Peptides against a protein of PDB entry 5ONS. Designs and how they scored, part 83

Target 1, 181 residues: chain A of PDB entry 5ONS
Amino acid sequence: MFKKFDEKENVSNCIQLKTSVIKGIKNQLIEQFPGIEPWLNQIMPKKDPVKIVRCHEHIEILTVNGELLFFRQREGPFYPTLRLLHKYPFILPHQQVDKGAIKFVLSGANIMCPGLTSPGAKLYPAAVDTIVAIMAEGKQHALCVGVMKMSAEDIEKVNKGIGIENIHYLNDGLWHMKTYK

## One batch from the design tools (peptide; made by RFdiffusion4, then SolubleMPNN)

Design b2_p18_6_s2 (from b2_p18_6, 11 letters changed)
Fold by OpenDDE base, seed 5:
Structure b2_p18_6_s2 (fold): chain B 181 residues (1-181), chain A 18 residues (1-18)
Amino acid sequence: as target 1 above (181 residues)
Amino acid sequence: SEEEKKKHEKAIAEYLAS
């Protein structure tokens, strides 16, 4: 989603959200990420304005005090940014790729099944279309936010093809955006 | 905190360099 993304070229505008809209978004976030509810007031304090950075290709980035929190495309599901995920790693269920997969993931490549079933990888139960945090063998922080294209069960059984779609990864265009005020 | 931020940035830098 952000492989060719550049803030200067791909951001259209930024809007400040009304209170009612913010409440609606918070409810949506809790629905998607139930575990975030106790933390949401910390992540999105009531006193702080919430903005949406509108980007090309119908991408929207939710921000508070310039911090990029979540993003979505075409009003689909929200994804946490890696920066937020690093602060609250429990927001998403995890999958772990082996060391060899790191360089490919960081180039924007989708995660192939062997990278999830090999020694050093850890594959946890997850259904198709689940948004997941991609962890890496021997690393503390998630390197990617992805979407399961196969169930964990099928990844294990078939062990061929794209297991997880790479949506957002370390050092992509969104990562380099850092903040937006 | 600023300290945590620095630690995070360092970890990510090392991550990307590995």
Scores: peptide ipSAE 0.407, ipTM 0.906, DockQ to the pose 0.065
Fold by OpenDDE base, seed 2:
Structure b2_p18_6_s2 (fold): chain B 181 residues (1-181), chain A 18 residues (1-18)
Amino acid sequence: as target 1 above (181 residues)
Amino acid sequence: SEEEKKKHEKAIAEYLAS
């Protein structure tokens, strides 16, 4: 989603949200990520304005105090940014790729099934379309946010093709934004 | 915290060096 993304070229505008809209978004986030509820007042303090950065290709980024928190495309599900995920790693279920997959993931490549079934990888139960944090063998922090294109069960059985779609990865265009005020 | 930021940067550097 952000492989060729550049803040100067791809950001259209930024709007501050009304209180009622913020409430709706918070409810949506809790529905999508139930584990975030106890932390949401810390992540999105009531006193702080919430903004949406509107980008090309129907991408929207949710920000508070300049911090990039979540993003979505075409009114689809919200994804946490890697920066938020690093602070709150429990927001998403995890999958772990082996060391050899790291360089490909960081180039924006989708995660192939063998990279999830090989020694050094860890495959956890997950249904199709689940948003997941991609971890790597021997690394503490997630390197990618992805979407399961196959169930964990099917990844293990078939072991061919794209297991997880790469949505957001370290050092992509969104990562380089850092903050937006 | 600043310490947390430094730890994150270190982890990122390790990824990029792979």
Scores: peptide ipSAE 0.217, ipTM 0.724, DockQ to the pose 0.062
Fold by OpenDDE base, seed 1:
Structure b2_p18_6_s2 (fold): chain B 181 residues (1-181), chain A 18 residues (1-18)
Amino acid sequence: as target 1 above (181 residues)
Amino acid sequence: SEEEKKKHEKAIAEYLAS
């Protein structure tokens, strides 16, 4: 989603959200990420304005105090930014790729099934379309936010093709957006 | 590009060092 993304070229505008809209978004976030509820007031303090950075390709980035928190495309599901996920790694269910897959993930490549079934990888139960944090063998921090293109069961059974779609990865265009006010 | 390749290699190195 952000492989060819540049803040100067791909950001259209920024809007401040109304209180009612913020409340709705918070409810959506809790629904998507139940574990975030106790932390949501810390992530999105009531006293702080919430903004949406509107980008090309119908991408919206939710920000608080310039910090990029979540993003979505075409009003689809919210994805946490890697920066937020690093602070709150429990927001998403995890999948772990082997060490060999790291270089490909960091180039924006989708995650192939063998990278999830090989020694060093760890595959956890997950349905198709589940948003997941991609961890790597021997590493503490997620390197990617992805979406299951196959269920964990099918990844194990078929073990070929795209298992997880790469949505946001370390050092992509979104990552390079450190802040936006 | 070569610049992108260098950035990619740097990103890999930094992540592997973490």
Scores: peptide ipSAE 0.316, ipTM 0.844, DockQ to the pose 0.026
Fold by OpenDDE base, seed 3:
Structure b2_p18_6_s2 (fold): chain B 181 residues (1-181), chain A 18 residues (1-18)
Amino acid sequence: as target 1 above (181 residues)
Amino acid sequence: SEEEKKKHEKAIAEYLAS
């Protein structure tokens, strides 16, 4: 989603949200990520304005105090940014790729099934279309936010083709934005 | 804090350099 993304060329505008809209978004976030509820007042304090950065290709980024928190495309589900996920790693279920897959993931490549079933990888139960944090063998931080294109069960059984779609990865265009006010 | 941000950026740089 952000492989060829540049803040100067792909951001259209920024709007400040009404209180009622913020409440609706918070409820949606709790529905998508139930474990985030106790932390939501810390992530999005009531006294702080919430803004949406509107980008090309129907991408929207939620920001508070300049921090990029979540993003979505075409009013679909929200994804946490890697910067938020690093602070709250429990927001998403995890999958772990082997060491050899790291360089490909960090180039924006989708995660192939063998990279999730090989020694050094760890594959956990997850249904198709689940948004997941991609961890790497021997690394502390998630390197990617992805979407399961197959269930964990099918990844193990079929073990070929795209297992997880790469949505957002370290050092992509979204990562380089850092902050936006 | 800015210090925390710098520490985090350093960790990420080390990740990318691996």
Scores: peptide ipSAE 0.217, ipTM 0.737, DockQ to the pose 0.061

Design b2_p18_6_s3 (from b2_p18_6, 12 letters changed)
Fold by OpenDDE base, seed 5:
Structure b2_p18_6_s3 (fold): chain B 181 residues (1-181), chain A 18 residues (1-18)
Amino acid sequence: as target 1 above (181 residues)
Amino acid sequence: MEEFEEELKKAIEQYKAS
């Protein structure tokens, strides 16, 4: 989603949200990420305005005080930014790729099944279309936010093809967009 | 926050070394 993204070329405008809209978004976030509810007032304090950065290709980035929190595309689900995920690693269920998959993930490549079933990888139960944090063998921080293209069961059974779609990864265009005020 | 950014920078560097 952000492989060739840059702030100067791909951001269209920024709008400040009304209170009612913010309430709706918070409810949506809790529905998607139930574990975030106790932390939402810390992540999105009531006193702080919430903004949406509108980007090309129907991408929207939710921000508070310049911090990029979540993004979505074409009325799809919200994804946490890696920067937010690093602060709150429990927002997403995890999957772990092996060491060999790291270079490919960081190039924006989708995650192939063998990288999730091989020694060093850890595959946890997850349904297709689940948004997941991609961890790596021997590393502490998530390197990618992805979407399960197969269930964990099918990844293990078939062990061929794309297991997880790479949505947002370290050092992509969104990552380099540190803040927006 | 700056300390956190430095931590993330180190994390990225560690990934690049892999």
Scores: peptide ipSAE 0.316, ipTM 0.841, DockQ to the pose 0.058
Fold by OpenDDE base, seed 1:
Structure b2_p18_6_s3 (fold): chain B 181 residues (1-181), chain A 18 residues (1-18)
Amino acid sequence: as target 1 above (181 residues)
Amino acid sequence: MEEFEEELKKAIEQYKAS
């Protein structure tokens, strides 16, 4: 989603959200990520304005005090930024790729099934369309936010093709967009 | 926050080295 993203070229505008809209978004976030509920007031303090940075290709980034928290495309589900995920690793369920998959993930490539079933990888139960944090063998921080294109069960059984779609990865255009005030 | 950013930079470098 952000392979060729540049803040200077791909940001259209920024809007401050009304209280009612913020409430709706918070409810959606809790629905998507139940584990975030106890932390939501810390992540999005009531006293702080919430903004949406509108980008090309119908991408919207949710920000508080310039910090990029979540993003979505075409008003679909919200994804946490890697920066937020690194602070709150439990927001997403995890999947782990083997060492060999790292270079491909960091190039923006989708995650192939063998990278999730091989020694060094760890595949956890997850349904299709589940947003997941991609971990890597021997690493502490998530390197990617992805979406399950197959269920974990099917990934193990079929073990061919795209298992997880790469949405946001370390050092992509969104990562380089540290803040927006 | 700055120390956290530095940690993340190191994490990226470790990934690139892999």
Scores: peptide ipSAE 0.273, ipTM 0.818, DockQ to the pose 0.058
Fold by OpenDDE base, seed 3:
Structure b2_p18_6_s3 (fold): chain B 181 residues (1-181), chain A 18 residues (1-18)
Amino acid sequence: as target 1 above (181 residues)
Amino acid sequence: MEEFEEELKKAIEQYKAS
């Protein structure tokens, strides 16, 4: 989603949201990520304005105090930014790729099944379309936010093709935005 | 905020040698 993304070329405008819209978004975030509810007031304090940065290709980034928190495309599900995920690593279920897959993930490539079933990888139960945090063998921080294109069960059985779609990764265009006020 | 930015820099450094 952000492989060729550049703030200077791909950001259109920024809009401050009304209270009613913010309430709707908070409810949606709790529905998508139930574990976030106790932390939501810390992440999005009531006293702070919430803004949406509108980008090309129907991408919207949710921000508070200049911090990039969540993003979505074409009014689909919200994804946490890696910066937010590093603060709250429990927001998403995890999957772990082997060390050999790291260079490919960091180039924006989708994650193939063998990178999730090989020695050094760890595959946890997850349904298709689940948004997941991608961890790497021997590394502390998530390197990617992805979407399961196959269930964990099918990844193990078929072990061929795209297991997880790469949505957002370290050092992509979104990562380099850092902040937006 | 500044302390966290340094943590994120370290996170990136973990992957540079990979």
Scores: peptide ipSAE 0.320, ipTM 0.841, DockQ to the pose 0.061
Fold by OpenDDE base, seed 2:
Structure b2_p18_6_s3 (fold): chain B 181 residues (1-181), chain A 18 residues (1-18)
Amino acid sequence: as target 1 above (181 residues)
Amino acid sequence: MEEFEEELKKAIEQYKAS
């Protein structure tokens, strides 16, 4: 989503959200990520304005005090930014790729099944379309936010093709935005 | 927050070295 993304070229505008819209978004976030509920007031304090940075290709980034928190495309599901995920690693279920997959993930490549079934990888139960944090063998921090294109069960059984779609990865265009006030 | 940013930098460097 952000492989060729550039803040200067791809940001269109920024709007401050109304209270009712913020409430709706918070409810959606809790629905998508139930574990975030106890932390949501810390992440999005009531006293702080919530903004949406509108980008090309219908990408929207949710921000509070300049911090990039979540993003979505075409009003689809919200994804946490890696920066937020690093602070709250439990927001998403995890999958772990082997060492060999790292360089490909960091180039924006989708994650193939063998990278999730090989020694050094760890595959956890997850349904199709689940948003997941991609971890790497021997590394502490997530390197990617992805979406399951196959269930964990099918990844193990079929072990061929795209297991997880790469949505956001370290050092992509979104990562380099850092903040937006 | 500065400590956290430094931690993230280290994380990125670890991946670059891989």
Scores: peptide ipSAE 0.295, ipTM 0.830, DockQ to the pose 0.060

Design b2_p18_6_s4 (from b2_p18_6, 11 letters changed)
Fold by OpenDDE base, seed 3:
Structure b2_p18_6_s4 (fold): chain B 181 residues (1-181), chain A 18 residues (1-18)
Amino acid sequence: as target 1 above (181 residues)
Amino acid sequence: KEEEEKKHQEAIAAFLAS
């Protein structure tokens, strides 16, 4: 989603949201990520304005105090930014790729099944379309936010093709947007 | 906040360099 993304070229505008809209978004976030509920007032304090950065290709980025928190495309599901996920690593279920897959993930490649079933990888139960944090063998921080294209069960059984779609990864165009006010 | 961000960036830099 952000492989060739550049803030100067791909951001259209930024709008401040009304209170009623913010309430609706918070409810959506709790529905998608139930574990975030106790932390949501810390992430999105009531006294702080919430903004949407509108980008090309119908991408919207939710921000508070300049911090990039979540993003979505075409009003689909919200994804956490890696910066938020690093602060709250529990808001997504995890999958771990082996050491050899790291360079490919960091180039924007989708995660192939063998990279999730090999020694050094760790595959946890997850259904198709689940948004997941991609961890790496021997690394502390998530390097990617992805979407399961196959269930964990099918990844183990079939063990070929795209297991997880790469949506957002370290050092992509979104990562380089440190803040936006 | 500045020190926390610096530490975070250093950790990420180490990740990317390895």
Scores: peptide ipSAE 0.150, ipTM 0.736, DockQ to the pose 0.062
Fold by OpenDDE base, seed 2:
Structure b2_p18_6_s4 (fold): chain B 181 residues (1-181), chain A 18 residues (1-18)
Amino acid sequence: as target 1 above (181 residues)
Amino acid sequence: KEEEEKKHQEAIAAFLAS
């Protein structure tokens, strides 16, 4: 989603949201990520305005005090930014790729099944379409936010093709955006 | 907070350099 993304070229505008819209978004976030509810007042304090940075290709980034928190495309599901995920790693269920997959993930490549079933990888139960944090063997922080294109069960059984779609990865255009005030 | 952020950035840098 952000492989060719550049803030200067791909940001269209920024809008400040009304209170009612913010409430709706918070409810949606809790629906998507139930574990975030106790932390939501810390992540999105009531006193602080919430903004949406509108980008090309129908990408929207939710921000508070300049921090990039979540993003979505075409009014689809919200994804946490890696920066937020690093602060709150429990927001998403995890999957772990082996060391050999790291360089490919960091180039924006989708995660192939063998990279999730090989020694050094860790595959946890997850349904298709689940948004997941991609961890790496021997690394503390997530390197990617992805979407399960197969269930964990099918990844183990079939072990061929795309297991997880790469949505947002370390050092992509969104990562380099850092803040937006 | 600043110390934690520094450690985080160092960890990310180390990740990317590996």
Scores: peptide ipSAE 0.129, ipTM 0.726, DockQ to the pose 0.066
Fold by OpenDDE base, seed 5:
Structure b2_p18_6_s4 (fold): chain B 181 residues (1-181), chain A 18 residues (1-18)
Amino acid sequence: as target 1 above (181 residues)
Amino acid sequence: KEEEEKKHQEAIAAFLAS
């Protein structure tokens, strides 16, 4: 989603959200990520304005105090940014790729099944379309936010093809955006 | 807080450089 993204070229505008809209978004976030509810007032304090950075390709980035929190495309599901996920790693269920897959993930490549079934990888139960945090063997921080294209069960059984779609990864255009005030 | 952020960025840099 952000492989060729550049803040200077791909941001269209920024809007400050009304209170009612913010409440709606918070409810959506709790629905998607139930575990975030106790932390949401810390992540999105009531006193702080919430903004949406509108980008090309119908991408919207939710920000508070310049911090990039979540993003979505075409009013689809919200994804946490890696920067937020690093602070709250429990927001998403995890999958772990082996060491060999790291360089490919960091190039924006989708995650192939063998990288999730090989020694060093850890595959946890997850249904198709689940948004997941991609961890790496021997690394503390998530390197990617992805979407399951196959269930964990099918990844194990078939062990061929795209297991997880790469949505947002370390050092992509969104990562380099860092902040937006 | 600032020290935590610095430490975090260093860890990420190390991740990317490895």
Scores: peptide ipSAE 0.154, ipTM 0.745, DockQ to the pose 0.064
Fold by OpenDDE base, seed 4:
Structure b2_p18_6_s4 (fold): chain B 181 residues (1-181), chain A 18 residues (1-18)
Amino acid sequence: as target 1 above (181 residues)
Amino acid sequence: KEEEEKKHQEAIAAFLAS
Protein backbone atom coordinates (compact mmCIF):
# COMPACT_ATOMS: atom_id res chain seq x y z
CA MET B 1 0.00 0.00 0.00
CA PHE B 2 2.89 2.39 0.76
CA LYS B 3 5.73 1.04 -1.40
CA LYS B 4 5.79 4.15 -3.59
CA PHE B 5 4.16 6.48 -1.06
CA ASP B 6 5.64 9.94 -0.53
CA GLU B 7 4.23 12.51 1.89
CA LYS B 8 4.87 15.46 -0.41
CA GLU B 9 3.29 13.80 -3.43
CA ASN B 10 0.53 11.64 -1.99
CA VAL B 11 -1.03 13.64 0.88
CA SER B 12 -4.09 15.63 -0.20
CA ASN B 13 -5.35 17.32 2.98
CA CYS B 14 -5.92 16.98 6.72
CA ILE B 15 -9.22 17.33 8.60
CA GLN B 16 -10.08 17.52 12.29
CA LEU B 17 -12.84 15.15 13.32
CA LYS B 18 -15.98 16.00 15.27
CA THR B 19 -16.62 14.38 18.64
CA SER B 20 -19.39 12.15 17.29
CA VAL B 21 -17.16 10.83 14.51
CA ILE B 22 -14.35 10.15 16.99
CA LYS B 23 -16.71 8.13 19.19
CA GLY B 24 -17.75 6.05 16.21
CA ILE B 25 -14.15 5.38 15.23
CA LYS B 26 -13.24 4.39 18.79
CA ASN B 27 -16.08 1.88 18.80
CA GLN B 28 -14.90 0.48 15.46
CA LEU B 29 -11.36 0.13 16.81
CA ILE B 30 -12.57 -1.74 19.89
CA GLU B 31 -14.63 -4.04 17.69
CA GLN B 32 -11.65 -4.80 15.45
CA PHE B 33 -9.09 -4.93 18.26
CA PRO B 34 -10.75 -5.86 21.58
CA GLY B 35 -7.42 -5.85 23.42
CA ILE B 36 -6.98 -2.14 22.76
CA GLU B 37 -9.96 -1.04 24.89
CA PRO B 38 -8.08 -0.52 28.20
CA TRP B 39 -5.43 1.52 26.36
CA LEU B 40 -7.57 3.61 24.06
CA ASN B 41 -7.83 6.60 26.42
CA GLN B 42 -4.04 6.65 26.59
CA ILE B 43 -3.66 6.34 22.81
CA MET B 44 -6.46 8.81 22.07
CA PRO B 45 -6.93 11.12 25.08
CA LYS B 46 -10.24 12.99 25.18
CA LYS B 47 -8.49 16.35 25.47
CA ASP B 48 -6.55 15.85 22.23
CA PRO B 49 -8.01 16.47 18.77
CA VAL B 50 -8.19 13.58 16.34
CA LYS B 51 -7.30 14.23 12.72
CA ILE B 52 -7.45 12.30 9.46
CA VAL B 53 -4.76 12.78 6.85
CA ARG B 54 -6.34 12.14 3.45
CA CYS B 55 -4.05 10.64 0.85
CA HIS B 56 -4.23 9.50 -2.75
CA GLU B 57 -5.82 6.15 -3.58
CA HIS B 58 -8.48 6.78 -0.91
CA ILE B 59 -6.04 6.19 1.96
CA GLU B 60 -6.81 7.83 5.32
CA ILE B 61 -4.42 8.05 8.27
CA LEU B 62 -5.79 8.62 11.78
CA THR B 63 -3.55 10.88 13.89
CA VAL B 64 -3.44 12.29 17.43
CA ASN B 65 -0.86 14.93 18.42
CA GLY B 66 0.88 14.32 15.13
CA GLU B 67 1.35 10.60 15.79
CA LEU B 68 0.18 8.28 13.03
CA LEU B 69 -1.98 5.65 14.73
CA PHE B 70 -4.16 3.80 12.22
CA PHE B 71 -4.85 3.83 8.50
CA ARG B 72 -7.51 2.51 6.16
CA GLN B 73 -8.35 2.46 2.47
CA ARG B 74 -11.76 3.15 0.95
CA GLU B 75 -13.37 3.13 4.41
CA GLY B 76 -12.35 -0.48 4.93
CA PRO B 77 -10.93 -1.91 8.16
CA PHE B 78 -8.39 0.05 10.18
CA TYR B 79 -4.79 -1.14 10.33
CA PRO B 80 -2.42 -0.01 13.07
CA THR B 81 0.77 1.70 12.01
CA LEU B 82 3.98 -0.10 12.86
CA ARG B 83 4.91 2.79 15.14
CA LEU B 84 1.77 2.25 17.21
CA LEU B 85 2.12 -1.53 17.04
CA HIS B 86 5.65 -1.30 18.44
CA LYS B 87 4.26 0.47 21.52
CA TYR B 88 1.31 -1.92 21.82
CA PRO B 89 2.40 -5.20 20.22
CA PHE B 90 -0.64 -7.09 21.53
CA ILE B 91 -3.09 -5.16 19.32
CA LEU B 92 -2.76 -7.75 16.55
CA PRO B 93 -2.34 -11.50 16.49
CA HIS B 94 1.18 -12.48 15.46
CA GLN B 95 2.74 -14.58 12.74
CA GLN B 96 6.49 -15.13 12.47
CA VAL B 97 8.53 -15.50 9.28
CA ASP B 98 11.90 -17.19 9.10
CA LYS B 99 15.16 -15.28 8.84
CA GLY B 100 15.38 -15.72 5.08
CA ALA B 101 12.05 -14.03 4.44
CA ILE B 102 13.03 -10.75 6.14
CA LYS B 103 14.72 -9.12 3.15
CA PHE B 104 11.75 -9.88 0.90
CA VAL B 105 9.20 -8.53 3.39
CA LEU B 106 11.25 -5.34 3.73
CA SER B 107 11.13 -4.98 -0.05
CA GLY B 108 7.34 -5.00 0.06
CA ALA B 109 6.85 -8.56 -1.13
CA ASN B 110 3.89 -10.65 -0.07
CA ILE B 111 4.70 -13.45 2.34
CA MET B 112 4.82 -16.86 0.71
CA CYS B 113 3.68 -19.97 2.54
CA PRO B 114 7.14 -21.58 2.84
CA GLY B 115 8.32 -18.55 4.83
CA LEU B 116 5.66 -19.37 7.42
CA THR B 117 6.12 -23.15 7.60
CA SER B 118 9.92 -23.47 7.55
CA PRO B 119 12.19 -23.86 10.57
CA GLY B 120 12.48 -20.55 12.38
CA ALA B 121 8.95 -19.51 11.43
CA LYS B 122 5.96 -19.70 13.77
CA LEU B 123 2.46 -20.06 12.37
CA TYR B 124 -0.47 -19.49 14.72
CA PRO B 125 -4.16 -20.24 14.12
CA ALA B 126 -5.81 -17.48 12.11
CA ALA B 127 -8.67 -17.22 9.64
CA VAL B 128 -8.46 -15.76 6.17
CA ASP B 129 -8.73 -11.93 6.08
CA THR B 130 -7.32 -11.57 9.63
CA ILE B 131 -5.04 -8.55 10.07
CA VAL B 132 -1.79 -9.77 11.62
CA ALA B 133 1.53 -8.49 12.91
CA ILE B 134 4.46 -10.07 11.10
CA MET B 135 7.32 -10.92 13.43
CA ALA B 136 10.68 -12.29 12.36
CA GLU B 137 12.94 -14.99 13.71
CA GLY B 138 15.31 -13.47 16.26
CA LYS B 139 13.77 -9.99 16.14
CA GLN B 140 11.88 -8.08 18.83
CA HIS B 141 9.78 -5.68 16.76
CA ALA B 142 7.19 -6.38 14.07
CA LEU B 143 8.48 -5.65 10.58
CA CYS B 144 5.15 -5.74 8.75
CA VAL B 145 1.38 -5.45 9.06
CA GLY B 146 -0.36 -7.95 6.81
CA VAL B 147 -3.60 -9.70 5.96
CA MET B 148 -4.05 -13.47 5.90
CA LYS B 149 -4.85 -14.52 2.32
CA MET B 150 -5.14 -18.14 3.42
CA SER B 151 -6.07 -19.61 6.78
CA ALA B 152 -3.19 -20.86 8.91
CA GLU B 153 -4.52 -24.37 8.38
CA ASP B 154 -4.45 -24.01 4.60
CA ILE B 155 -0.97 -22.46 4.68
CA GLU B 156 0.29 -25.59 6.42
CA LYS B 157 -1.56 -27.99 4.12
CA VAL B 158 -1.05 -26.33 0.73
CA ASN B 159 2.26 -24.60 1.49
CA LYS B 160 2.28 -22.84 -1.88
CA GLY B 161 1.44 -19.32 -2.99
CA ILE B 162 0.73 -16.15 -1.05
CA GLY B 163 -0.02 -16.78 2.60
CA ILE B 164 -0.11 -13.18 3.81
CA GLU B 165 -0.49 -9.94 1.88
CA ASN B 166 2.06 -7.26 2.78
CA ILE B 167 0.19 -4.04 3.63
CA HIS B 168 2.69 -1.92 5.61
CA TYR B 169 6.36 -2.69 6.31
CA LEU B 170 9.37 -1.13 8.03
CA ASN B 171 11.02 1.61 6.00
CA ASP B 172 8.12 2.02 3.56
CA GLY B 173 6.59 5.39 2.68
CA LEU B 174 4.28 5.44 5.71
CA TRP B 175 7.15 4.65 8.07
CA HIS B 176 9.18 7.55 6.68
CA MET B 177 6.28 9.94 7.24
CA LYS B 178 6.97 9.67 11.02
CA THR B 179 4.64 12.48 12.13
CA TYR B 180 1.99 14.85 10.76
CA LYS B 181 0.55 17.89 12.59
CA LYS A 1 8.82 11.22 24.80
CA GLU A 2 12.14 12.18 23.30
CA GLU A 3 13.94 9.42 25.17
CA GLU A 4 11.31 6.91 24.12
CA GLU A 5 11.66 7.87 20.47
CA LYS A 6 15.44 7.61 20.68
CA LYS A 7 15.27 4.09 22.09
CA HIS A 8 12.71 3.13 19.48
CA GLN A 9 14.85 4.40 16.62
CA GLU A 10 17.88 2.58 18.00
CA ALA A 11 15.94 -0.67 18.12
CA ILE A 12 14.73 -0.24 14.55
CA ALA A 13 18.22 0.65 13.35
CA ALA A 14 19.53 -2.51 14.97
CA PHE A 15 16.81 -4.53 13.25
CA LEU A 16 17.59 -3.09 9.82
CA ALA A 17 21.35 -3.48 10.24
CA SER A 18 21.26 -7.12 11.36
Scores: peptide ipSAE 0.145, ipTM 0.751, DockQ to the pose 0.067

Design b2_p18_7_s1 (from b2_p18_7, 6 letters changed)
Fold by OpenDDE base, seed 1:
Structure b2_p18_7_s1 (fold): chain B 181 residues (1-181), chain A 18 residues (1-18)
Amino acid sequence: as target 1 above (181 residues)
Amino acid sequence: SQEELLEKLEKEVEERLK
């Protein structure tokens, strides 16, 4: 989603959200990520305005005090930014790729099944379309936010093709935005 | 290399989270 993304070239505008809209978004976030509920007041304090950075390709980034928190495309599900996910690692279920897959993930490539089933990888139960945090063998912080294109069960059984779609990864265009005020 | 980049990024993340 952000492989060729650049803040200067791909951001269209930024709007401040009304309180009613913010409430709706918070409810959606809790629905998507139930574990976030106790932390949402820290992440999105009531006193702080919430903004949407509107980008090309129908991408929207939810921000508070300049911090990029979540993003979505075409009004689909919200994804946490890696920066937020690093602060709250439990927001997403995890999957771990082996060492060999790291270079491909950081190039924006989708994650192939063998990178999730080989020694050094850890594959946890997850249904198709689940948004997941991608961990790397031997590393402490998520390097990618992805979406399961196959269930964990099918990844293990078939072990061929794209297991997880790469949505947002370390050092991509979104990562380099850092903040937006 | 990408591996070296990841090490750099990991350090960056750790510093930010302190």
Scores: peptide ipSAE 0.552, ipTM 0.929, DockQ to the pose 0.053
Fold by OpenDDE base, seed 2:
Structure b2_p18_7_s1 (fold): chain B 181 residues (1-181), chain A 18 residues (1-18)
Amino acid sequence: as target 1 above (181 residues)
Amino acid sequence: SQEELLEKLEKEVEERLK
């Protein structure tokens, strides 16, 4: 989603959200990520305005106090930014790729099944369309946010093709947007 | 290399989270 993204070229505008809209978004976030509920007031304090940075290709980034928290495309599901995910690693279920997959993930490539089934990888139960944090063998922090294109069961069984779609990865265009005020 | 890049990024993340 952000492989060729550039803040200067691809941001259109920024709008401040109304209270009612914020409430709706918070409810959606809790629905998507139930574990975030106890932390949501910390992440999005009531006293702080919530903004959406509107970008090309129908990308929207949710921000509070300049921090990029979540993003979505075409009003689809929200994804946490890696920066938020690093602070709250439990927001997403995890999958771990082996060392050999790192170079491809960081190039924006989708994650192939063998990178999730090989020694050094760790594959955890997850259904299709689940948003997941991609961990790397030997590393503590997520390097990618992805979407399961196959269930964990099918990834193990079929072990061929795209297992996880790469949505947001370290050093992509969104990562380089450290803040937006 | 990309592995070296990840190492640098990992360090960056850790420093930010301290």
Scores: peptide ipSAE 0.532, ipTM 0.924, DockQ to the pose 0.053
Fold by OpenDDE base, seed 5:
Structure b2_p18_7_s1 (fold): chain B 181 residues (1-181), chain A 18 residues (1-18)
Amino acid sequence: as target 1 above (181 residues)
Amino acid sequence: SQEELLEKLEKEVEERLK
């Protein structure tokens, strides 16, 4: 989603959200990520305005105090930014890729099944379309946000093709967009 | 290399989270 993304070239505008819209978004976030509820007031304090940065390709980035928190495309599900996920790693279920897969993930490649089933990888139960944090073998912090294209069960059984779609990864265009005020 | 990049990024993240 952000492989060729550039803040200067791909941001269209920024709007400040009304209170009612913010409440709706918070409810959506809680629905998607139930574990975030106790932390939501810390992440999105009531006193702080919430903004949406509108980007090309129908991408919207939710920001508070300049921090990029979540993003979505075409009013689809919200994804946490890696920067937020690093602060709150429990927001997403995890999957771990082996060391060999790291270079491909950081190039924006989708995650192939063998990278999730090989020694050094850890595959946890997850259904198709689940948004997941991609961990790297031997590393503490997520390197990618992805979406399960196969269930964990099918990844293990079939072990061929794209297991997880790469949505947002370290050092992509969104990562380089550190803040937006 | 991408591996070296990850190591640098990891350190950056760690520093930011302190």
Scores: peptide ipSAE 0.526, ipTM 0.922, DockQ to the pose 0.053
Fold by OpenDDE base, seed 3:
Structure b2_p18_7_s1 (fold): chain B 181 residues (1-181), chain A 18 residues (1-18)
Amino acid sequence: as target 1 above (181 residues)
Amino acid sequence: SQEELLEKLEKEVEERLK
């Protein structure tokens, strides 16, 4: 989603949201990520304005106090930014890729099944379309946000093709947007 | 290299989270 993304070239505008819209978004976030509810008040304090950065290709980035928190495309599901996920690692279920897959993930490539089933990888139960945090063998922090294109069960059984779609990764265009006010 | 880049990025994340 952000492989060729550049803040100067791909951001259209920024709007401040009304209270009613913010309430709706918070409810959506709790529905998608039930574990976030106790933390939502410190992530999105009521006193602070919530803004949406509108980008090309129907991408919207949710921000509070200049911090990039979540993003979505074409009004689909919300994804946490890696910067938020690093602060709250429990927001997403995890999957771990082996050392060999790291270089490909950081180039924006989708994650192939062997990178999730080989020694050094860790595959946890997850259904198709689940948004997941991608961990790297031997590393502490998530390097990618992805979407399961197969269930964990099918990844293990079939072990061919795209297991997880790469949505957002370290050092992509979104990562380089440190803040936006 | 990509490995060197990852190490740099990991250090950046660590410093920001301190």
Scores: peptide ipSAE 0.535, ipTM 0.924, DockQ to the pose 0.050

